# Peptides against a protein of PDB entry 6DSZ, part 285

Target 1, 361 residues: chain A of PDB entry 6DSZ
Amino acid sequence: NYVVTAQKPTAVNGCVTGHFTSAEDLNLLIAKNTRLEIYVVTAEGLRPVKEVGMYGKIAVMELFRPKGESKDLLFILTAKYNACILEYKQSGESIDIITRAHGNVQDRIGRPSETGIIGIIDPECRMIGLRLYDGLFKVIPLDRDNKELKAFNIRLEELHVIDVKFLYGCQAPTICFVYQDPQGRHVKTYEVSLREKEFNKGPWKQENVEAEASMVIAVPEPFGGAIIIGQESITYHNGDKYLAIAPPIIKQSTIVCHNRVDPNGSRYLLGDMEGRLFMLLLEKEEQMDGTVTLKDLRVELLGETSIAECLTYLDNGVVFVGSRLGDSQLVKLNVDSNEQGSYVVAMETFTNLGPIVDMCV

## One batch from the design tools (peptide; made by RFdiffusion4, then SolubleMPNN)

Design b2_p26_2_s2 (from b2_p26_2, 13 letters changed)
Fold by OpenDDE base, seed 5:
Structure b2_p26_2_s2 (fold): chain B 361 residues (1-361), chain A 26 residues (1-26)
Amino acid sequence: as target 1 above (361 residues)
Amino acid sequence: SEKEKLKKALEEASKITVKELYEARL
């Protein structure tokens, strides 16, 4: 019996940065199929802290901090619809990952969405939203005392949701989503009533967006609203202001991931299918009343990396490029370009050995 | 210039901590 030591998965399918181990530690969490790797980000690089095996492929991995928590909690949803909220606990040298809550959120009836599982957390930590099935939005209320993750469904009239996010600065939890119908792609918003377990009319909608609009980015205050990324265009909408750009450079390859760089949502990293790394810039205009409005959108090419499945800004211009198709990287964003016009330098590369073909012999 | 705007943006980005990013999500 050759115990083929099953090689550890190396392909990254998710990454997130936050304060999971402590309030002070900067962590990088990496999802590699069924494995969660937890690192502390240090001046010397990534220090491994813990590896956790999950009961299925990680489909959603998000850090969040409920009101009165000193550090982040981790929400995980697997491809088998096992949901959990995890806490890191250290007691001396003993490191434990505590399950605060868990549940299976699978429905007996529903068409799994072709665009896969989407999981989002309300910025105010009121709920988790899940798009698992066409025509359904699943809500998990966040309650501290609840060890069992209970969920309910709200029916979506829009059957073909492409992407969905919670908006910032909303009195009630509000989703913004791109959907497709026979007339094209559109953006809509809904308020989510926990009490009534229904959608209320959201603050705005935009019909007939770009046909290939694929991603929603929720923009923090003071801008608020959302960015919609397509193949040819990037648009901003907040219910009052609409702005669109069509930079020719983004037409060459589909943008597939994004990460926010600034707390105020003034800058984002964008990665495309060719491994190009962009910065999206939101130019502000200060009004005489002290309100801040979006003046302009700009896209700048920073350089080339491995093809990103996920991006996360760490600190001091360091970015983790999580790759499924290529090697994952730590890259440095430089203020000055090199001779080739690149602002990106690879600091460390993590070899991707490809999908473990479980040759069941 | 656009290059100067990018430079400034990168300079400002290099000063942003994940802590600050996270606190703004609260």
Scores: peptide ipSAE 0.274, ipTM 0.819, DockQ to the pose 0.699
Fold by OpenDDE base, seed 2:
Structure b2_p26_2_s2 (fold): chain B 361 residues (1-361), chain A 26 residues (1-26)
Amino acid sequence: as target 1 above (361 residues)
Amino acid sequence: SEKEKLKKALEEASKITVKELYEARL
């Protein structure tokens, strides 16, 4: 009797931080294939609270707080297009993960996008956006009392979307996306009308961005707009301000993940395919009218970590490095570099035993 | 200097509370 102890997945394919267990608790949520791990972030490290088995591989995992909720809700989309909104409930020692809403968002017709599933939530929690198929943008309206996640599609003229985000500070939900056409890669914006179920013209576009532009970061107010990350360049655009940098250090390896450090979007962590950790810095310029504009962009090498699939800034300069290819880490960002010039110190390492090869016996 | 700007950035980052990070995600 070989008890094949089904080894728990250890490869991290997503992580998010927020207030899921309570309004006061800082949580780290880690997706490991079909497994969701919920931690409370403490001064002593990660305290495990709950593990949740999902009915499929987690493809999207996002925390959001609808108006009138005291804590975050969790949106999950599986690779089989099962969507749910989860709520954490605790009554004494009893911990329940409640499904507030669910639905299957699979289309009968559509080409699954080669770059995989993208799921995004409007900052004002008006909708969830999904890029599942080429030439379609799926919208899930966020209604408080709806137990059934109903979605509709809006046709995208742009067939090859690389990445998409909702912008901040928009009267209507507005997406910003990188797409590819025969002329190259471009950035475009669309307003999403829930009423008319269509796209309206967005506030801005940027044609002919870098050929390898791969990531969109929505920047919160006061800057607004978006950062576009390529292989060779990092570009900011908000409709009024355009600024690009081409730091030689980013050419060495592709940036694959990012995480916002500052509430005001002044700093971001960037991880590349070599496990290098960078800080992207937005330098402010205060105008005479009190408006804040972007003066400059800078990239600084912090150090080396495991190859990040996802990054989350926690608190007090602690970062979780979720790795699919290597060991996940808790790392400390130090103000002063060590003798090797690194600002990064590993605090804890979580062994990755590799992908569970489902040996179908 | 660039190092001083990085130091300042790291100092400011180290002061960011989870609460502040969260309030800005709303």
Scores: peptide ipSAE 0.272, ipTM 0.819, DockQ to the pose 0.733; fails the geometry check
Fold by OpenDDE base, seed 4:
Structure b2_p26_2_s2 (fold): chain B 361 residues (1-361), chain A 26 residues (1-26)
Amino acid sequence: as target 1 above (361 residues)
Amino acid sequence: SEKEKLKKALEEASKITVKELYEARL
């Protein structure tokens, strides 16, 4: 009897930062296939707190704080469409991860989207949105008293959604998405009515964006709106203002992940398929009336890392680079470049032993 | 210069706490 000691997964397929263990703790949560790893970020590095086995590969992992919660809750969706909301509880030395709510959100009918599972949370915590199937947007209303995650579908006319986010500062939950049709790629917005279980017309749209537009970043106030990342261009739109840049440096490799650095959405980290790390900068212009408008967009190469599947900023210029294909890293962003022009220094590297091939024998 | 703007951006970024990132989501 060869006890195949199941090697722990090392490939990272998601990461998120927040206040999960307490209101004051800074946490890094790492998804490694079916395993969730919870760390506290300290001045000395990552302190492991708990590992949690999930019933399936983690496909979505998002922290959110409903109104009147003291700390973040964790939404997880598995590749088998098992959804849960998790809470960290500590009583003395006893640590429990409790399920606040759970449900299966699989549909009996639907074509799974070829671009995979997308899960998003409304910034005001009114709902979770899921793009699981072509032509459907699944909504999970967030209710504190509901231990059973109930979902409903809204029909989406746009069959080929590339990416979707909830926008900030919207009276109603509003999604912004890139979709493809025979005419190209476009950006559209919809308001989501929980009451009527339908889409209403959103505040804006932009037809004929870049053909390879692949990512939506929702920008918080005061800018609002969204950033659309393509292969050749980065565009901003908020309904009133449109701005596009086409920095040659991003053409070399596709940007595949992002993370916000500033609360106000003035800076983002971008990672590409070659492991290049960029900073996207939103230059503000303050108007005489106190309104803040976008003046310019800039992209700056910071350096190289492992190929990021996910990025998360950990304070003090420290970034976690979650890698599926390579070693994950803690990297430091320096104010001054080295002799090679890099602003990035690897602080710690986490060996990736490769994918656990579940050989079903 | 663009380099000075990046330097300033990195200096400002280094001062941003993750706490501030989350408080802006409330």
Scores: peptide ipSAE 0.474, ipTM 0.910, DockQ to the pose 0.733; fails the geometry check
Fold by OpenDDE base, seed 3:
Structure b2_p26_2_s2 (fold): chain B 361 residues (1-361), chain A 26 residues (1-26)
Amino acid sequence: as target 1 above (361 residues)
Amino acid sequence: SEKEKLKKALEEASKITVKELYEARL
């Protein structure tokens, strides 16, 4: 009996960076269909630590650190709606991935959303939010003592949510989302009441954004608010400040992924469908009262990479480019451009052997 | 110049430790 060792998946469908193995280790976590790969980022490159098989295709993978945890926990949601919170434990040479909590969050009633599964975590770790079905927002309260992930639904009036994030600096957990109605695409905010299990009116809204507005980036303090990325425009809104840019360079190809570079949200990486890597820059203005406001938004072309499904900054100008369609890469951002005007140099390339066709068993 | 601003941004980004990125998430 030749056990055909099934080739490991190579197509990347998600990546996150954090302190998962320890408080001090920098980790890269890579989702490859049903596989989770855990690396330690070192000066010598990526050191493999563990590979974990999941009970289905990974649809959401987010690191979060509840108050009083020394290291990050991992939230995973599969395409079959299996949710879990994972913890890394090491005792000597023994490495265990512990399931702290799990649950199935599938509803019997609901239309699965056309934009797929969205999972988000409140920056203050009060809840997980899930957009799984049209007209529903699922909330998983984060409780340390609960081994069973319990969820409830809040009805959304907005049936066609495109993207959603939790905002920073909000007293109550607050979502910001792009939605589509017959009049176009819009941005709205809601506060989420865990107690009442309802939405309250959020701090702001923006009607009639760009027709192809596709992504929301929550911006941390001191700026706060959100960035909305479209096909032709990038907009910022925080309730008080609105700013829009329409750099011609982004119109050439759709931005498909982003990653924050700075803790303060002053810089982001953007990847498009042609494998172009951009930096989005938030220029600050310090007011006389010491408040920081957004002065301007800028987009700069850094160079070309594999077509990114996901991006993550790994320190010292190193970026992991997770690719589904091409080879994944470690790239270095250089301060000075090469002769071709590129700031990007490939350090390592990870061969993609192609999509593992999920045999739906 | 725009190039000088980008250079400065890349210099500043290269100094950001991932530790600082995550401490700001706490």
Scores: peptide ipSAE 0.435, ipTM 0.899, DockQ to the pose 0.760; fails the geometry check

Design b2_p26_2_s3 (from b2_p26_2, 14 letters changed)
Fold by OpenDDE base, seed 3:
Structure b2_p26_2_s3 (fold): chain B 361 residues (1-361), chain A 26 residues (1-26)
Amino acid sequence: as target 1 above (361 residues)
Amino acid sequence: SELEKLKKALEEASKLTVEEYYKASL
């Protein structure tokens, strides 16, 4: 019996950075189809800790830290709607990845959304939100004692949600989403009532955004609000302030992924379909009353990488570029440009041997 | 009840590693 050692998947379809193994360790978690790879980020590079097989293609992978947890927990949703919350435990040399909660979140009735599965976590860890089907928003309340991921649906009037995030600094969990209707694309907010299991009117909306608005970035305090990324424009809105830029450089290729660099939301990495890496900068203005407002938005071209499916800033200007179509990379962001005007230097390249087609028989 | 058996099985499974949980679910 030739045990054909099935080649491990190399194409990256998700990545996240946080403190999963301990409070002190910086981890890189990489989703490669059905496989989860866990690394510790060290001065010497990525140290592998564990590889985990999942029960299907990873569709959502998010780290979150509930109140009173010392380290992050991992939420995973598969393409077959299997959800779990994972915890890393180490006891000496024994490494265990424990399932704290699990459940299937598939509905019997619903049209799967064309933009695929979206999973988001409230910054205050009150709930997980899932856009799985048109006209439905699934809520998973986060309770410490809940080993079974119970979910309920709230009806969305907006059938064609493009992207959705939870906002920061909201008294109630508040979603911000881009949606399309016959009149164009729009941004709306809703508060989520866990008690009443309904949407309440959110703090703001913006009708008639750019026709190709595709991504929502929730901005932490002190700025709050959201960034909306389009093909031609980047807009900021927080209910009180609106600001839009249309840098010509972003028109050349569609921005497809983003990652927050600074905890305060002052900088974001943006990756496009040509493998260009950008920095989005939020320039602050301190008001006389001590309030911080957004003064301006700026986009800078950093350089070129592999075409990113996902980006994650690690530390010290190191970025992981997760690629599905090309080789994944560790890159260094430099303060000074090279002779070619690039601020990006490849540190390590991870060969992509192509998509393992999981033949679901 | 079948529900209590399922809850107990899920509770036992929640103590397993992800890899072990899945070996037990096959």
Scores: peptide ipSAE 0.006, ipTM 0.350, DockQ to the pose 0.012; fails the geometry check
Fold by OpenDDE base, seed 5:
Structure b2_p26_2_s3 (fold): chain B 361 residues (1-361), chain A 26 residues (1-26)
Amino acid sequence: as target 1 above (361 residues)
Amino acid sequence: SELEKLKKALEEASKLTVEEYYKASL
């Protein structure tokens, strides 16, 4: 019996940063197929804390902090629709990952969406939203006061949702999504009524966005609204203000991932299919009444990295580049460019041994 | 506890069949 020591997965398919181990610790969580790796971000680099085996390929991994929680909880959804909410607990030297909640969210009927599983959490932690199937939006309520915390489906009239996010600063949980119909791609918003278990009309819509609009970024306050990323254009909309840019530099390769740098949504990292790393900047204008409005959008090329499947800003200009196709990296963003005009320096590289061929022997 | 509510919400998510929704909308 050759004990083929199954090589640990090295391809990264998700990453998230937050405060999972404690309120004070900055953590990097990395999804590698069925494995979750938990690190503490330190001045010396990434300190491994725990590795957790999941009962399936991780499809969604999101940190969230319900009201009254001292630290972030972790939501995981697998490709087989196993959902769990995890808590980190340390008791002296003993480290436990506690399953707070678990369940299977698979519906008996539904067409799995071609764009895969989307899982999102309301910024106010009122609900989890899941786009698992075309024409359905599953809601998992998180509200403490609701005695009937039962998940439910809402019908989406828009069958071909490309991407969806919860918006910030909304009185009711509000989704913003890109969808495709025979006329093209569009952006729409819906309020989610927990009481009535239906969609209400959202604050805004934008018909006929770029044909290749692929990503929604929810922008926190004070700007609010959303950024829509296409192949040739980047647009912002918040109901009152619309801005669009078409920087030629992004046309060369499709942007495939993003991550917010600033808590106020002033800067975002963007990664493309060629491993180019960009900074998207939201330029603010302060009005005489003290209101902050978006003045302009700007894109800057920072440099090149491994082809990112996911990006996460850690701290102090350090970024984790999670790669599925290449080696994952820790990179440093510098203020000044090198001789080649790059603002990116690789600090550490994590070898990707390629797809684990699960030899089912 | 909130935890028990979340657990129940996730457990009940598996019982929501789209069948009931398609039959009600036809």
Scores: peptide ipSAE 0.032, ipTM 0.470, DockQ to the pose 0.012; fails the geometry check
Fold by OpenDDE base, seed 2:
Structure b2_p26_2_s3 (fold): chain B 361 residues (1-361), chain A 26 residues (1-26)
Amino acid sequence: as target 1 above (361 residues)
Amino acid sequence: SELEKLKKALEEASKLTVEEYYKASL
């Protein structure tokens, strides 16, 4: 009897931070294939709260707070297109993860996108957007009373979407996306009409961005707009302001993940394929009318970590580095560099035992 | 200097409490 102790997955494929267990608790949620780990962030580190087995590989994991909810809900989409909205409930010592809503969002027809599943949530929690298939954008309206996730598709003329986000501060839900056509890569925006189930023209577009533009970051107010990250450049656009930088340091390795540090979008962590950790800084300019505009963008090298699949700023300069290829880490960002010029200190390392090759015997 | 700007940014990051982060994300 070889008890093949089914080794728990250790490779991290997603992480998110928010207030899932309570309004007051800061949580770190970690996706490890079919496993969801829930932690409370404490001054002493990560306190484990619950582990949840999912009925499939987690492809999307996002926290969101609908109007009138006291704490965040969790949206999960699996690689088999099973969607659910989860709620944490605690009654004394009893912890339950309640499915508030569920559904399968698989289409009978469509080409699965080569860049994989993208799931995004409108900042005002009006809808979930899904890029599952080329030429389709799936919308899940977020209605309070829906136990069943109803979805509809909007045709997207742009067949090769690289990344997509919802913008902040938009009267209607507005997506910003990088797409590729025969002429190169471009950025567009579309307003999403829930009523008419169609796209309207968005507030702005940017044709001919960098050929390797790969990520969109939606910037919250007061800046608004989006950051577009490429191989060689980082650009900002909000319809009125355009700014681009091409710091030589980012050319060495592709930036693969990001996380917002400041709620106002003044700073972002960036991780590259070499495990370099950067800070992206948005410099403010206050106008005479009291408007805040972007003055400049700056990138600073903080140090080296494990190769991040995902990054999450926690609290007090602590960052979780979720790694698929290496050991995940808790790292501390310091104001002063060490003797090696690094601002990053590893606090804790979580051994990655490698991909569980599901040998279906 | 760029280093001073980084230090200031890291100081500002280190001062962000979970509560402030939450309030400003609302």
Scores: peptide ipSAE 0.006, ipTM 0.316, DockQ to the pose 0.825; fails the geometry check
Fold by OpenDDE base, seed 4:
Structure b2_p26_2_s3 (fold): chain B 361 residues (1-361), chain A 26 residues (1-26)
Amino acid sequence: as target 1 above (361 residues)
Amino acid sequence: SELEKLKKALEEASKLTVEEYYKASL
């Protein structure tokens, strides 16, 4: 019996950065199909800590820190709708990944959404939201003592949701989403009532956004609101302020991923289908009352990388480029451009051997 | 700690990059 040691998957389908192993450690977590790889980010590069096999393809992977937790917890949802909350625990040399909570969130009735599984976490850790099926938004309330992930559905009138995020700075958990109807694409907000298990009217909406609006970025305080990324345009809205830009450079290829650089949401990395890496900058204006408002949006081309499936800013201008189609990379963002006008330098490359077809023999 | 140095270097590098990006925007 040749145990064909199935090559380990190398294609990255998700990545997240946070403090999972400790409050102090900066971690990079990489999803490679059914595998979770956990690294500590060091001055010398990525130090592997643990690899974990999942009982299915990872579809959602998000770090979050509930109130009273010293470090981040990890939410994972698989493509088979198995959800878990994981905790890293180390005791001397013993490393354990503890399941804090688990559940299956599959519905008996529902059309799986064509835009795939979306999982989001409220910034205040009140709930997890899941868009799994058209016309349904699943809510998992986050309770510290709850080991069983119980969920409920809220009906969405909007059947074709493209992307959804929880907003920051909202008294109630508030989602912002791009949806499509026969009239085009629109942005809407809803407050999520845990008590009534329904949507309330959110603080704002933006009808008739760009036809190819595909991503929502929730912006933290002090700006708040959301960024909507299209094919040709980037828009910001927070209920009080609207701003749109249409930089010609983004029209050349579809932006497919993003990651926040600054905790205050002043900068975001954007990656497109050609492997171009951009910086989106939120220019701030400080008002006389001490309020901070968005003055302008700017996009700068940083350089070229592998085609990103996911991006995460690590530290000191180092970015992990998780690629499904190409080699994943650690890249350095430089302040000064090279002779070719690129601010990006590849530091490490992680060879992608292609998709392991999990031939369940 | 090494982490505080890294975090500080990041904050400094982030500030420099932001300042340079903001200076280039002026």
Scores: peptide ipSAE 0.000, ipTM 0.275, DockQ to the pose 0.050; fails the geometry check

